# Peptides against a protein of PDB entry 6B4J, part 77

Target 1, 315 residues: chain A of PDB entry 6B4J
Amino acid sequence: DITMQWYQQLQDASMQCVLTFEGLTNSKDSQAKKIKMDLQKAATIPVSQISTIAGSKLKEIFDKIHSLLSGKPVQSGGRSVSVTLNPQGLDFVQYKLAEKFVKQGEEEVASHHEAAFPIAVVASGIWELHPRVGDLILAHLHKKCPYSVPFYPTFKEGMALEDYQRMLGYQVKDSKVEQQDNFLKRMSGMIRLYAAIIQLRWPYGNRQEIHPHGLNHGWRWLAQILNMEPLSDVTATLLFDFLEVCGNALMKQYQVQFWKMLILIKEDYFPRIEAITSSGQMGSFIRLKQFLEKCLQHKDIPVPKGFLTSSFWRS

## One batch from the design tools (peptide; made by RFdiffusion4, then SolubleMPNN)

Design b1_p16_3_s2 (from b1_p16_3, 6 letters changed)
Fold by OpenDDE base, seed 3:
Structure b1_p16_3_s2 (fold): chain B 315 residues (1-315), chain A 16 residues (1-16)
Amino acid sequence: as target 1 above (315 residues)
Amino acid sequence: MEKFQELLEEALRLTE
């Protein structure tokens, strides 16, 4: 399976990255610990500062992240910080930065869907300049949300239930599994972020270049999802999330093919979702239903709320 | 599913 091979390759690369900077992370030396913390803050704080407030601020954040990844010193916590402070600094920063982007999907976007776009455009722009960060974003995303690959992890003989639950993307703390609503909320945030990344280009970069992970991957994702058996609540939720965020872009890109897919979703796939939907899961089902019906009726997918406009970039 | 085979093939082509 090519998709699973791709998934595994990314996970292996991510694991190798962790091993590469283990000296920095495991060091008990006070200076190394300080460097680690400074680098971690320098990598993650700018991402947390991303907001929908002003394009100018977003540009500043982007420039800061790019500078850090380029080996230039940046100000963080009142100190000058550079990846050159440690031989493993760059790998560490790339990993932590990628992790933070995914965390913002998991947390910020999960709670505020409109936040997907400013986060995604920065992530996309950084990915364009730093492919390693992009691969690590995917690795982190796939690990936390296997549905972004997509695949459904399977229970294997001898596997602990908690480990299986974690593989499915659930958080398990003190032998208590995360509630389904919280799980879906986090998964939604990550899928929405992904859907935003694949369609957005940093406006101040060389946009003539091919998107490093563009809408073709969105098309792949949809195709793969539709060729899988629906999962209760999960499929309806994430399919809606994905289409709400990038449906307009997919419509513009693939036109007739997109509408054929949407019709197939409504007529052939949706009944399969319905068949596995319980009364307690009707919310996600109804939301997807209404979305599909409205889009098909109007022959249009609305621009998602929070989509960045020219006015945003002029602010 | 066979109904989505064409879409899958197209997706694979686009990602190669």
Scores: peptide ipSAE 0.041, ipTM 0.756, DockQ to the pose 0.669; fails the geometry check
Fold by OpenDDE base, seed 2:
Structure b1_p16_3_s2 (fold): chain B 315 residues (1-315), chain A 16 residues (1-16)
Amino acid sequence: as target 1 above (315 residues)
Amino acid sequence: MEKFQELLEEALRLTE
């Protein structure tokens, strides 16, 4: 399976990255520890500062991240920080930056759906200039949310239940598995972030070039989902999240082909979702149903709430 | 576009 090969390649690359900067991570040297902490802060704090408030602030954040990745010194915590301070500094920063982007999907976007767009446009712009960061974003995303690949992890003989639950994307603490609502909330945030990334381009970059991970991957995701058996509650939830965020963009890009896919979802895939939906899970199913029916009736997918406008970039 | 069409056809094939 080409999808699983792609998944595994990204995971292997991510693992190799971790091994590469292990010297920095495990160093007992006081200077190395200081550098590590400074680099970690320099990589993650700017991402946490991304907001929907002003385009000018977003540009400043982008420029700071790009400068750091380019080997230029940046100010962080009142100190000058550069990836050149350690031979493993760049690998470490790229990994931590990518991890932080996905974490913002898991936490910030999960709680505030509109936050997907400013985070995604920065991530997309950085990905365009630093492809390795993009690959690491995918690796982190796929590991936390296998449904973003998509694939369904299987329970293997001899596997611990907790490990299987973690593979499915659940958090397990003190032998207690995460509640389903919290799990779905986190998965939703990550899917929404991904759906935003594949459609957005940094406006101050070379937009004439091909998107490094564009809408064609959105189509791939949809096609793959439709070729899989639905999962209870998960499929209805994430399919809605994905279409709400990037459905308008897919409609504009693929036109008639998109509508054929949407009809296929409504007429052929929906009954399969319904068949595995319990009475207590009808909420997600009904939400998806109503969304699809409205879109098909109006022959339009609305622009998602929080989509960045020209007025945002002028602020 | 060709890859897109292949993906669409693959999805449609399973609904036939």
Scores: peptide ipSAE 0.038, ipTM 0.684, DockQ to the pose 0.128
Fold by OpenDDE base, seed 1:
Structure b1_p16_3_s2 (fold): chain B 315 residues (1-315), chain A 16 residues (1-16)
Amino acid sequence: as target 1 above (315 residues)
Amino acid sequence: MEKFQELLEEALRLTE
């Protein structure tokens, strides 16, 4: 189908990118290794510095990332670093930057949900100026969290169990699969980051331009999820995460159609989720149910905690 | 499922 074709195209582009900078990553030359490490740090450290503290600091981080991607020298680790130091430098930096954004989803956002917004607004702004970074963000996100596409990977004959578990998004180390709670926590972080990206625009860019991956993709995601059979614990968890982060934005954008969607979830989809929910998984189901019931009762979706306000940008 | 199919079709049109 069209969704799987899109998924595969992004994965192919990501794989091609890796092949393009393979010379840099596999080089045994000491200078090439140094350049690789400098470029990797220059790409990833600014992303790790993103915080909810001040808008001015966020702008500085954005400008540094944009400068690096634009071929300008930036200071990193006390050294001047530029993608021009190696012919494969730009491709490598774009890939590592995109990877780091997704990693912040699975780590930082997973532990601190409010961190989704400052990370997402930088990612969105960079995506607007550098579309290839955006495609690579999607590729990394889809690979780590197939539910962000969404699709459920299928077990094929001859596939190793560990490989199937990895396709589902689980981490497998030393033949031990990740615990379900940790798995869901990481998936939640990535879905929350995605839900934030599709609704946020960098305030210092040309906001007259169309969002490169906007709320229409959020609407598509919801529709696709609802047309799939629910997955035990996963569907209830991620549907809640998604709606908590971008439900308010979707409500404002799609109005009556959005409310029709919520009613259909409550009336038609909840029974299907309930039917596959065990007693030990009722927490996620109850959380989603209570959220939707509250929203339907009040005819409002609250602005998510951590949403960036005008006061943030003045700090 | 039919109800959700209609929403899917609408979503696809919005993403074109």
Scores: peptide ipSAE 0.038, ipTM 0.744, DockQ to the pose 0.722
Fold by OpenDDE base, seed 5:
Structure b1_p16_3_s2 (fold): chain B 315 residues (1-315), chain A 16 residues (1-16)
Amino acid sequence: as target 1 above (315 residues)
Amino acid sequence: MEKFQELLEEALRLTE
């Protein structure tokens, strides 16, 4: 399976990255520990500062991240920090930065859907300049949200239940599994972030170049999801999340083909979702149904709430 | 089902 091979390759690359900077992370030297913490903060704090407030602030954050990845010194916590402070500094920063982008999906976007767009446009722009960060974003995303690949992990003989739950994307702490609503909320956030990344380009980059991970991957994702048996509550939820965020962009890009897909979802796939939907899960199903019916009726998919406008970039 | 398979194949070509 090509999709699973791709998944595994990204995971392998991510694991190799971790091994590469293990010396930095495992060091007991006081100076090395300080460098590690400084680099970690320098990589992650700017991402946490991303907001919908002003385009100028977003540009400053982008420039800071790019400078750090380029080996230039940046100010963090009142200190000058550079990836050159340690031979493993760049690998470490790339990994932690990518991890933080995905974490903002599962936390910030999960709680505030509109936050997907400013985070995504920075991630896309950084990905364009630093492809390895993009690969690591995918690796982190796929590991935390297998539905972003997409695939449904299967229980194997001899597997511990907790390990299976983690493979499905659940958090398990002290032998307690995450509640379903919280799980779906986090998955939604990550899918929405992904849907935003694949359609956005950093406006101050070379936009004539091909998107490093563009809408063609969105088309692939939809096609793959539709070729899979629906998973109770999960499929209806994430399909809605994805289409709400990038449906307008897909419509513009694929036109007639996109509408054919939407019709197929309504006519052929909905009955399959309905068949596995319990009474307690009807909310997600109905939300998806109403969205698709409205879009088909109006022959339009609205621009998602929070989409960045020219006015945002002038602020 | 067949329709979705065709879409998948097309999508894979687009990602190559």
Scores: peptide ipSAE 0.038, ipTM 0.741, DockQ to the pose 0.717

Design b1_p16_3_s3 (from b1_p16_3, 8 letters changed)
Fold by OpenDDE base, seed 4:
Structure b1_p16_3_s3 (fold): chain B 315 residues (1-315), chain A 16 residues (1-16)
Amino acid sequence: as target 1 above (315 residues)
Amino acid sequence: MEKFKKLLEEALKLTE
């Protein structure tokens, strides 16, 4: 399975990255600890500052992240911070930065769907300049949300229930599994962020280059989802999230083929979703149904709320 | 089933 091989390769790369900077993370040296904390803050704080307020501010954040990844000193917490302060500094920063992007999907986008776009455009732009960060974003995303691959983890004999729940993307704390609504909310946020990343390009980069992880991956994702048996509540939820965020872009890119796919979803895939949908899960199903019916009726998919316009970049 | 296969084939061509 090519998809699973890809998944595993990314996970292996991520694990190798962690091993590479283990010296930095496990150091008992006071100076090393200080460097670690400074690097962590330098990597993550700019991402947390991403907002929908102004394009100029977003550019400043991007430039700061790019500078850090380029080995240039940046100001963080009143200190000059550089990845050159430690041999493992770059690997550590790349890992933490990627982790933070996914975390923003999991938290910020989950709560505020429109936040997907400014976060995604920065992530996309950084990915273009720093491919390793992109791979690590995927690794973190896939681990937290296997449905972004997509695949459904399977229970294996001898596996602990908690481990299986974690593989499915649930948070388990003190032997308590996350509530389904919170789980779906987090998954939604991550899928929405992913859907935004694959369609956005940093406007100040080299636009002549191919998107490092573009809409073709969105098409692949949809194809793979549709080729899988639906999962109760999850499939309806995430399919809606994905199409709401990147459906317009897919429509513009693939035109007739996109509409054929949409009809296929309505005619062939909906009954399969319905068959596994309980009365308590009808909300997600109905939402998807209404969305698709509206889109087919109007022969249009609306531009998602929060989509960045030219006016945003002039602010 | 055939429709899904075709969609997948198209997707693969786009990702390669």
Scores: peptide ipSAE 0.029, ipTM 0.695, DockQ to the pose 0.671
Fold by OpenDDE base, seed 5:
Structure b1_p16_3_s3 (fold): chain B 315 residues (1-315), chain A 16 residues (1-16)
Amino acid sequence: as target 1 above (315 residues)
Amino acid sequence: MEKFKKLLEEALKLTE
């Protein structure tokens, strides 16, 4: 399976990255520990500062992240920080930065769907300039949300239940698995972030080049989801999340082909979702159904709430 | 199901 091979390759690359900076992370030297913490803060704090407030602020954040990745010193916590402070500094920062982007999907976007767009446009722009960060974003995303690949992890003989739950994307702490609603909320956030990344370009970059991970991957994702048996509640939820965020972009890009796919979802795939939907899960199903029916009726997918406009970039 | 398989094949070409 080519998709699973791709998944595994990204995971392997991510693991190799971790091994590369293990010296920095495991060091008992006080100076090394200080450098590690400074680099971690420099990589993650700017991402946490991303907001929908102003385009100018977003540009400042982008420039700071790019400067850090370029080996330039940046101010963080009142200190001058550079990846050159340690031979493993760049690898560490790239990994932590990518991890933080995905975490913002998992947390911020999960709670505030509109936050997907400013986070995604920064991530896309950084990915364009630093491809390794993009690969690591995918690796982190795929690990936390296998549905972003997409695939459904299977229980294997001899596997611990907790390990299987973690593979499915659940958080397990002290032998307690997270509640289904919290799980779906986190998965939704990550899918929405992904759907935003694949359609957005940093406006101050070279937009003449092809998107490093563009809408063609969105088309692939949809096609693969539709070729899989639906998973109870998960498929209806994430399919809606994905289409709400990037459906408009897909419509513009693929036109007639997109509408054919949407009809197939309504006519052929919905019955399969319905067949596995319990009464307690009908909310997600109905939401998806109503969305698709409205879109097909009007022959239009609305621009998602929170989509960045020209006025945002002038602020 | 055949329709979805075709879509998948087309999608794979787009990602190459």
Scores: peptide ipSAE 0.030, ipTM 0.713, DockQ to the pose 0.710
Fold by OpenDDE base, seed 1:
Structure b1_p16_3_s3 (fold): chain B 315 residues (1-315), chain A 16 residues (1-16)
Amino acid sequence: as target 1 above (315 residues)
Amino acid sequence: MEKFKKLLEEALKLTE
């Protein structure tokens, strides 16, 4: 399976990255600890500052992240910080930056769906300039949300239940698995972020270059989801999230083929989702159904709320 | 199911 090979390659690369900077992360040296903390803050704080307020602020954040990744000193916490402070600094920063982008999907986007777009456009722009960060974003995303690949992790003999739950994307703390609503909320945030990344380009980059992970991956994702058996509540939820965020872009890109896919979902895939949907889970199913029916009726998918306009970039 | 397979095949071509 090509998809699973790709998944595994990204996970392997991520693991190798962790091993590369293990000396920095596990160091007991006071100076190394200080450097690690400074680098971690320098990598993550700018991402947390991403907002929908102004395009100019977003550009400043982007420039700061890019400068850090380029080996230039940046100001963080009142100190000058550079990845050159440690031989493992760049690998560490790339990993932590990628992790933070995914965390923003998991947390910020999960709570505020419109936040997907400013986060995604920065992530896309950084990915264009720093492909390794992009690969690590995917690795983190896939690990936290296997449905973004997509695949459904399987329980293997001898596996602990908690480990299986974690593989499915659940958080398990103190032997307690998170509630289904919280799980779906986090998965939704990550899928929405992903759906935004694949369609957005940093406006100040070289637009002549191909998107490093563009809409073709969105088309692939949809096709793969539709070729899989639906998962109760999860499929309906994430399919809606994905289409709400990138459906308009996919419609514009694939036109007739996209509409054929939507018809196929309505006619052939919905009955399969319905068959596995309990009465208590009808909310997600109904939401998806109503969305698709509206889109098919109007022959249009609306631009998602929070989509960045020209006016945003002039602010 | 055949329709879904065709969509998958098309998607794979786009990723090559």
Scores: peptide ipSAE 0.030, ipTM 0.708, DockQ to the pose 0.738
Fold by OpenDDE base, seed 2:
Structure b1_p16_3_s3 (fold): chain B 315 residues (1-315), chain A 16 residues (1-16)
Amino acid sequence: as target 1 above (315 residues)
Amino acid sequence: MEKFKKLLEEALKLTE
């Protein structure tokens, strides 16, 4: 189908990118190794510095990332670093930058949900100026969280169980699969980051242009989820995460259609979720139920906690 | 299920 074709196209592009900079990554030359490490740090450190502290600091981080991607020299680790130091430097930096954004969803947002917004607004702004970074963000996101596509990987004959578990998004170390709570926490972080990206625009860019991956993709995601059989614990968790982060934006954009969808979830989809929910998993289900009931009762979805305000950008 | 299919079709149009 169209969704799977899109998924595969992004994965292929990501794989081709890796092959393109293989010379840089596999080089035994001391200078090439140094350049690789410098570029990796220059690409990833600014992303790790993203915080909810001040808008001015966020702008500095954005400008640094944009400068690096534009072929300008940037200071990193006390050295001047540029993608022009190696013919494969730009491809490498774009890949590592995109990977780092997704990793921040997996780690930082997973632990601190409010962190989704400052990370997402930078990612969105960079995506607008550097579309290839956006495609690579999606590729990394889809690989780590197939539910962001959304897609449910299937077990194939002859497949190792560990490989299947990894395809589902689980971490497997020393033949031990990740605990379900940790798995869901990471998936939640990535979904929340995605939900934030599709609704946010960098305020210092040309906001009159169409979002490179906007709310229409959020609508698509919801529609696709609702057309799939629910997964135990996963569906209730991620649907809540998504709606909590971008439900307000979707409500404003799609209005009556959005409310029809919410009613459909409550009346038609909930019974399907409930049917596959065990007594030990009722927490996620109840949380989603209470959220939807409150939203339907009040005919409003609250602005998510951590949403960036004008006061943030003035700091 | 028909309702969901319709929603999906509409969503696909929005992404084109």
Scores: peptide ipSAE 0.030, ipTM 0.711, DockQ to the pose 0.726

Design b1_p16_3_s4 (from b1_p16_3, 7 letters changed)
Fold by OpenDDE base, seed 2:
Structure b1_p16_3_s4 (fold): chain B 315 residues (1-315), chain A 16 residues (1-16)
Amino acid sequence: as target 1 above (315 residues)
Amino acid sequence: DEEFKKLLEEALKLTE
């Protein structure tokens, strides 16, 4: 189908990107190794510095990332670093930058949900100026969290169990699969980051242009989820995460149509979730239930905690 | 549910 074709196209593009900079990554030359490490640090450190502390600091981080991607020299680790130091430097930096954004969803947002917004607004702004970074963000996101597509990987005959578990998004180390709670935590972080990206625009860019990956993709995601059989614990968890982060934005954008969708979720889809929910998984189920009931009762979806306000940008 | 299918179809069209 169209969704799977899109998924595969992004994965292919990501794979081709890796092949393109293979010369840089596999080089035995000391200078090339140094350049690689410098570029990797220059691409990833600014992203790790993103915080909810001050808008001015966030702008500095954005400007640094944009400068690097634009071929300008930036200071990193006390050295001047530029993608022009190697012919494969730009491809490498774009890939590592995109990977780092998704990793921040997987780690930082997973632990601190409010962190989704400052990370997302930078990612969105960079995506607007550098579309290839956006495609690579999606590729990394889809690979780590197939539920962001959404797609449920299936076990194929002859497949190793560990490989199947990895396809589902689980980490497998020393033949031990990740605990379910940790798995869901990571998936939640990535979904929340995605939900934030699709609704946010960098305030210092040209906001009159169309979002490169906007709320229409949120609508698509919901539609696709609803067209799929629910997965135990996963569907209830991620549907809640998604709606909590971008439900308010979707409500404002799609208005009556959004409420029809929400009613459909509550009345038709929610019972299907209930039917596959065990007694030990009632937590996620109850949380989703309470959220839907509250939103429908009040005819409102609250602005998510951590949403960036005008006061943040003045700091 | 035909209504559900219709809603999904409409939703997909909105993303095009």
Scores: peptide ipSAE 0.033, ipTM 0.722, DockQ to the pose 0.539
Fold by OpenDDE base, seed 1:
Structure b1_p16_3_s4 (fold): chain B 315 residues (1-315), chain A 16 residues (1-16)
Amino acid sequence: as target 1 above (315 residues)
Amino acid sequence: DEEFKKLLEEALKLTE
């Protein structure tokens, strides 16, 4: 399976990255600990500052992240911080930065769907300049949300139930699995972030280059989902999230082919979702149904709320 | 990237 091979390659790369900077993370030296904390803050704080307020602020954040990744000193917490402070600094920062982007998906985007776009455009722009960060974003995303690959983890003999739950993307704390609504909310946020990343380009970059992980991956994702058996509640939820965020972009890119895909979803795949949907899960099902029916009726998918306009970049 | 091209080709067949 080519998809699973790709998944595993990214996970392996992520694991190797962790091993590379293990010396920094496990160091008992006070100076090393200080450097680690400074680098972690320098990598993550700018991402947390991303907002929908002004394009100029977003550019400043982007420039700061790019400077850090380029080995230039940046100001963080009132101190000058550089990845050159430690031989493992760059690998560590790339990993933590990628992790933070995905965390913003599962936290910020989960609660505020419109936040997907400013986060995604920064992530896309950084990915264009720093491909390793992009690979690590995917690795983190895939691990937290296997449905972004997509695949459904299977229970293996001898596996602990908690480990299986974690593989499915659930958080397990103190032997308690998170509630289904919270789980779906986090998964939704990450899928929405992903759907935004694949369609957005940083406007101040070299637009002549191909998107490092563009809409073709959106097409792939849809095709893979349709080739899988639906999962109760999850498939209806995430399919809606994905289409709401990137459906308009896919429509513009693939045109007639996209509409054929949408018809296939409505006529062939949707009944399969219905067949596995319980009365208590009708909310997600109905939402997807209404979305599909509206789009097919109007022969249009609306631009998602929060999509960045030219006016945003002039602010 | 050839692997993804193949996947896309197969994916596009769904809409033929």
Scores: peptide ipSAE 0.034, ipTM 0.744, DockQ to the pose 0.116
Fold by OpenDDE base, seed 3:
Structure b1_p16_3_s4 (fold): chain B 315 residues (1-315), chain A 16 residues (1-16)
Amino acid sequence: as target 1 above (315 residues)
Amino acid sequence: DEEFKKLLEEALKLTE
């Protein structure tokens, strides 16, 4: 399976990255520990500062992240920080930065859907300049949200239930699995972030180049989802999230082909979702239904709330 | 059905 091979390759690369900077992370040396913390803060704080407030501030954040990844010193926590402070610094920063982007999907976007766009445009722009960060974003995303690949992890003989739950993307703490609503909320945030990344280009970059992970991957994702049996509540939720965020972009890109896909979803796939939807899961089902019906009726998918406009970039 | 299969195949071709 090509998709699973791709997934595994990304996970292997991510694992190799961790091994590469293990010396930095496991060091008991006080200086190394300080460097690690400084680099971690330098990599993650700018991402946490991303907001929907002003394009100028977003540019400043982007420039800071790019500078850090380029080996230039940046100010963080009142100190000058550079990846050159340690031979493993760049690998560490790339990993932590990618991890933080996914965390923002998991947390910030999960709570505030509109936050997907400013985070995604920065991530996309950084990915364009630093492909390894992009690969690591995917690796982190796929690990936390296998549905972004997409695939549904299966229970294997001899596997602990908790391990299986974690593979599915659930958080398990003290032998307690997270509630389904919280799980879906986190998954939604990550899918929304992904859907935003694949459609956005950093406006101050070389936009003549092909998007490093563009809408073709969105089309692939949809195709793969439709080739899979629906999962109760999960499929309806994430399909809605994905289409709400990038449906307009897909419509513009693929036009008639997109509408064929949407009709296929509504007429053939949606009944399969309905068949596995319990009375307690009607919320996600109804939401998807209403969305599909509205889009088909109006022959349009609305621009998602929070989509970045020209006025945003002038602020 | 054949229509579904065709649409799916067409969709998959767009990923190539």
Scores: peptide ipSAE 0.035, ipTM 0.734, DockQ to the pose 0.386
Fold by OpenDDE base, seed 5:
Structure b1_p16_3_s4 (fold): chain B 315 residues (1-315), chain A 16 residues (1-16)
Amino acid sequence: as target 1 above (315 residues)
Amino acid sequence: DEEFKKLLEEALKLTE
């Protein structure tokens, strides 16, 4: 399976990255520990500052992240920080930055769906300039949300239940599995972030080049999802999340072909979702149904709430 | 459905 091979390759690359900076992370030297913490803060704090407030602020954040990745010193916590402070500094920062982007999907976007767009446009722009960060974003995303690949992890003989739950994307702490609603909320956030990344370009970059991970990957994702048997509650939830965020972009890009796919979702795939939907899960199903029916009736997919406009960039 | 299958196959080719 080519999709699973791709998944594994990204995971392997991510693991190799971790091994590369292990010297920095495991050092007992006080100076090395200080450098590690400074680099971690420099990589992650700017991402946490991303908001829908102003385009100018977003540009400042982008420039700071790019400067850090370019080996330039940046101010963080009142100190000058550079990846050149340690031979493993760049690898460490790239990894932590990518991890933080995915974490913002998992947390911020999960709670505030509109936050997907400013986070995604920064991530896309950084990915364009730093491809390794993009690969690591995918690796982190795929590990936390296998449905972003997509695949549904299967229970294997001899596997511990907790390990299986973690493979599915659940958080397990002190032998307690995460509640289903919280799980779906986190998965939704990550899918929405991904759906935003694949359609957005940093407006101050060279937009003449092809998006490093563009809408063609969104089309692939839909095709793969539709080729899979639906998973109870998960498929209906994430399919809605994905279409709400990038459906408009897919419509504009693929036009008639997109509408054919949407009709097939409604007429062919929807009954398969219905067949596995319990009464307690009807909410997600109905939400998807109503969305599809409205879109087909009006022959239009609305621009998602929070989509960045020209006025945002002038602020 | 053969039409659905064909559409999905074609869709996958577009991403190559």
Scores: peptide ipSAE 0.037, ipTM 0.742, DockQ to the pose 0.530

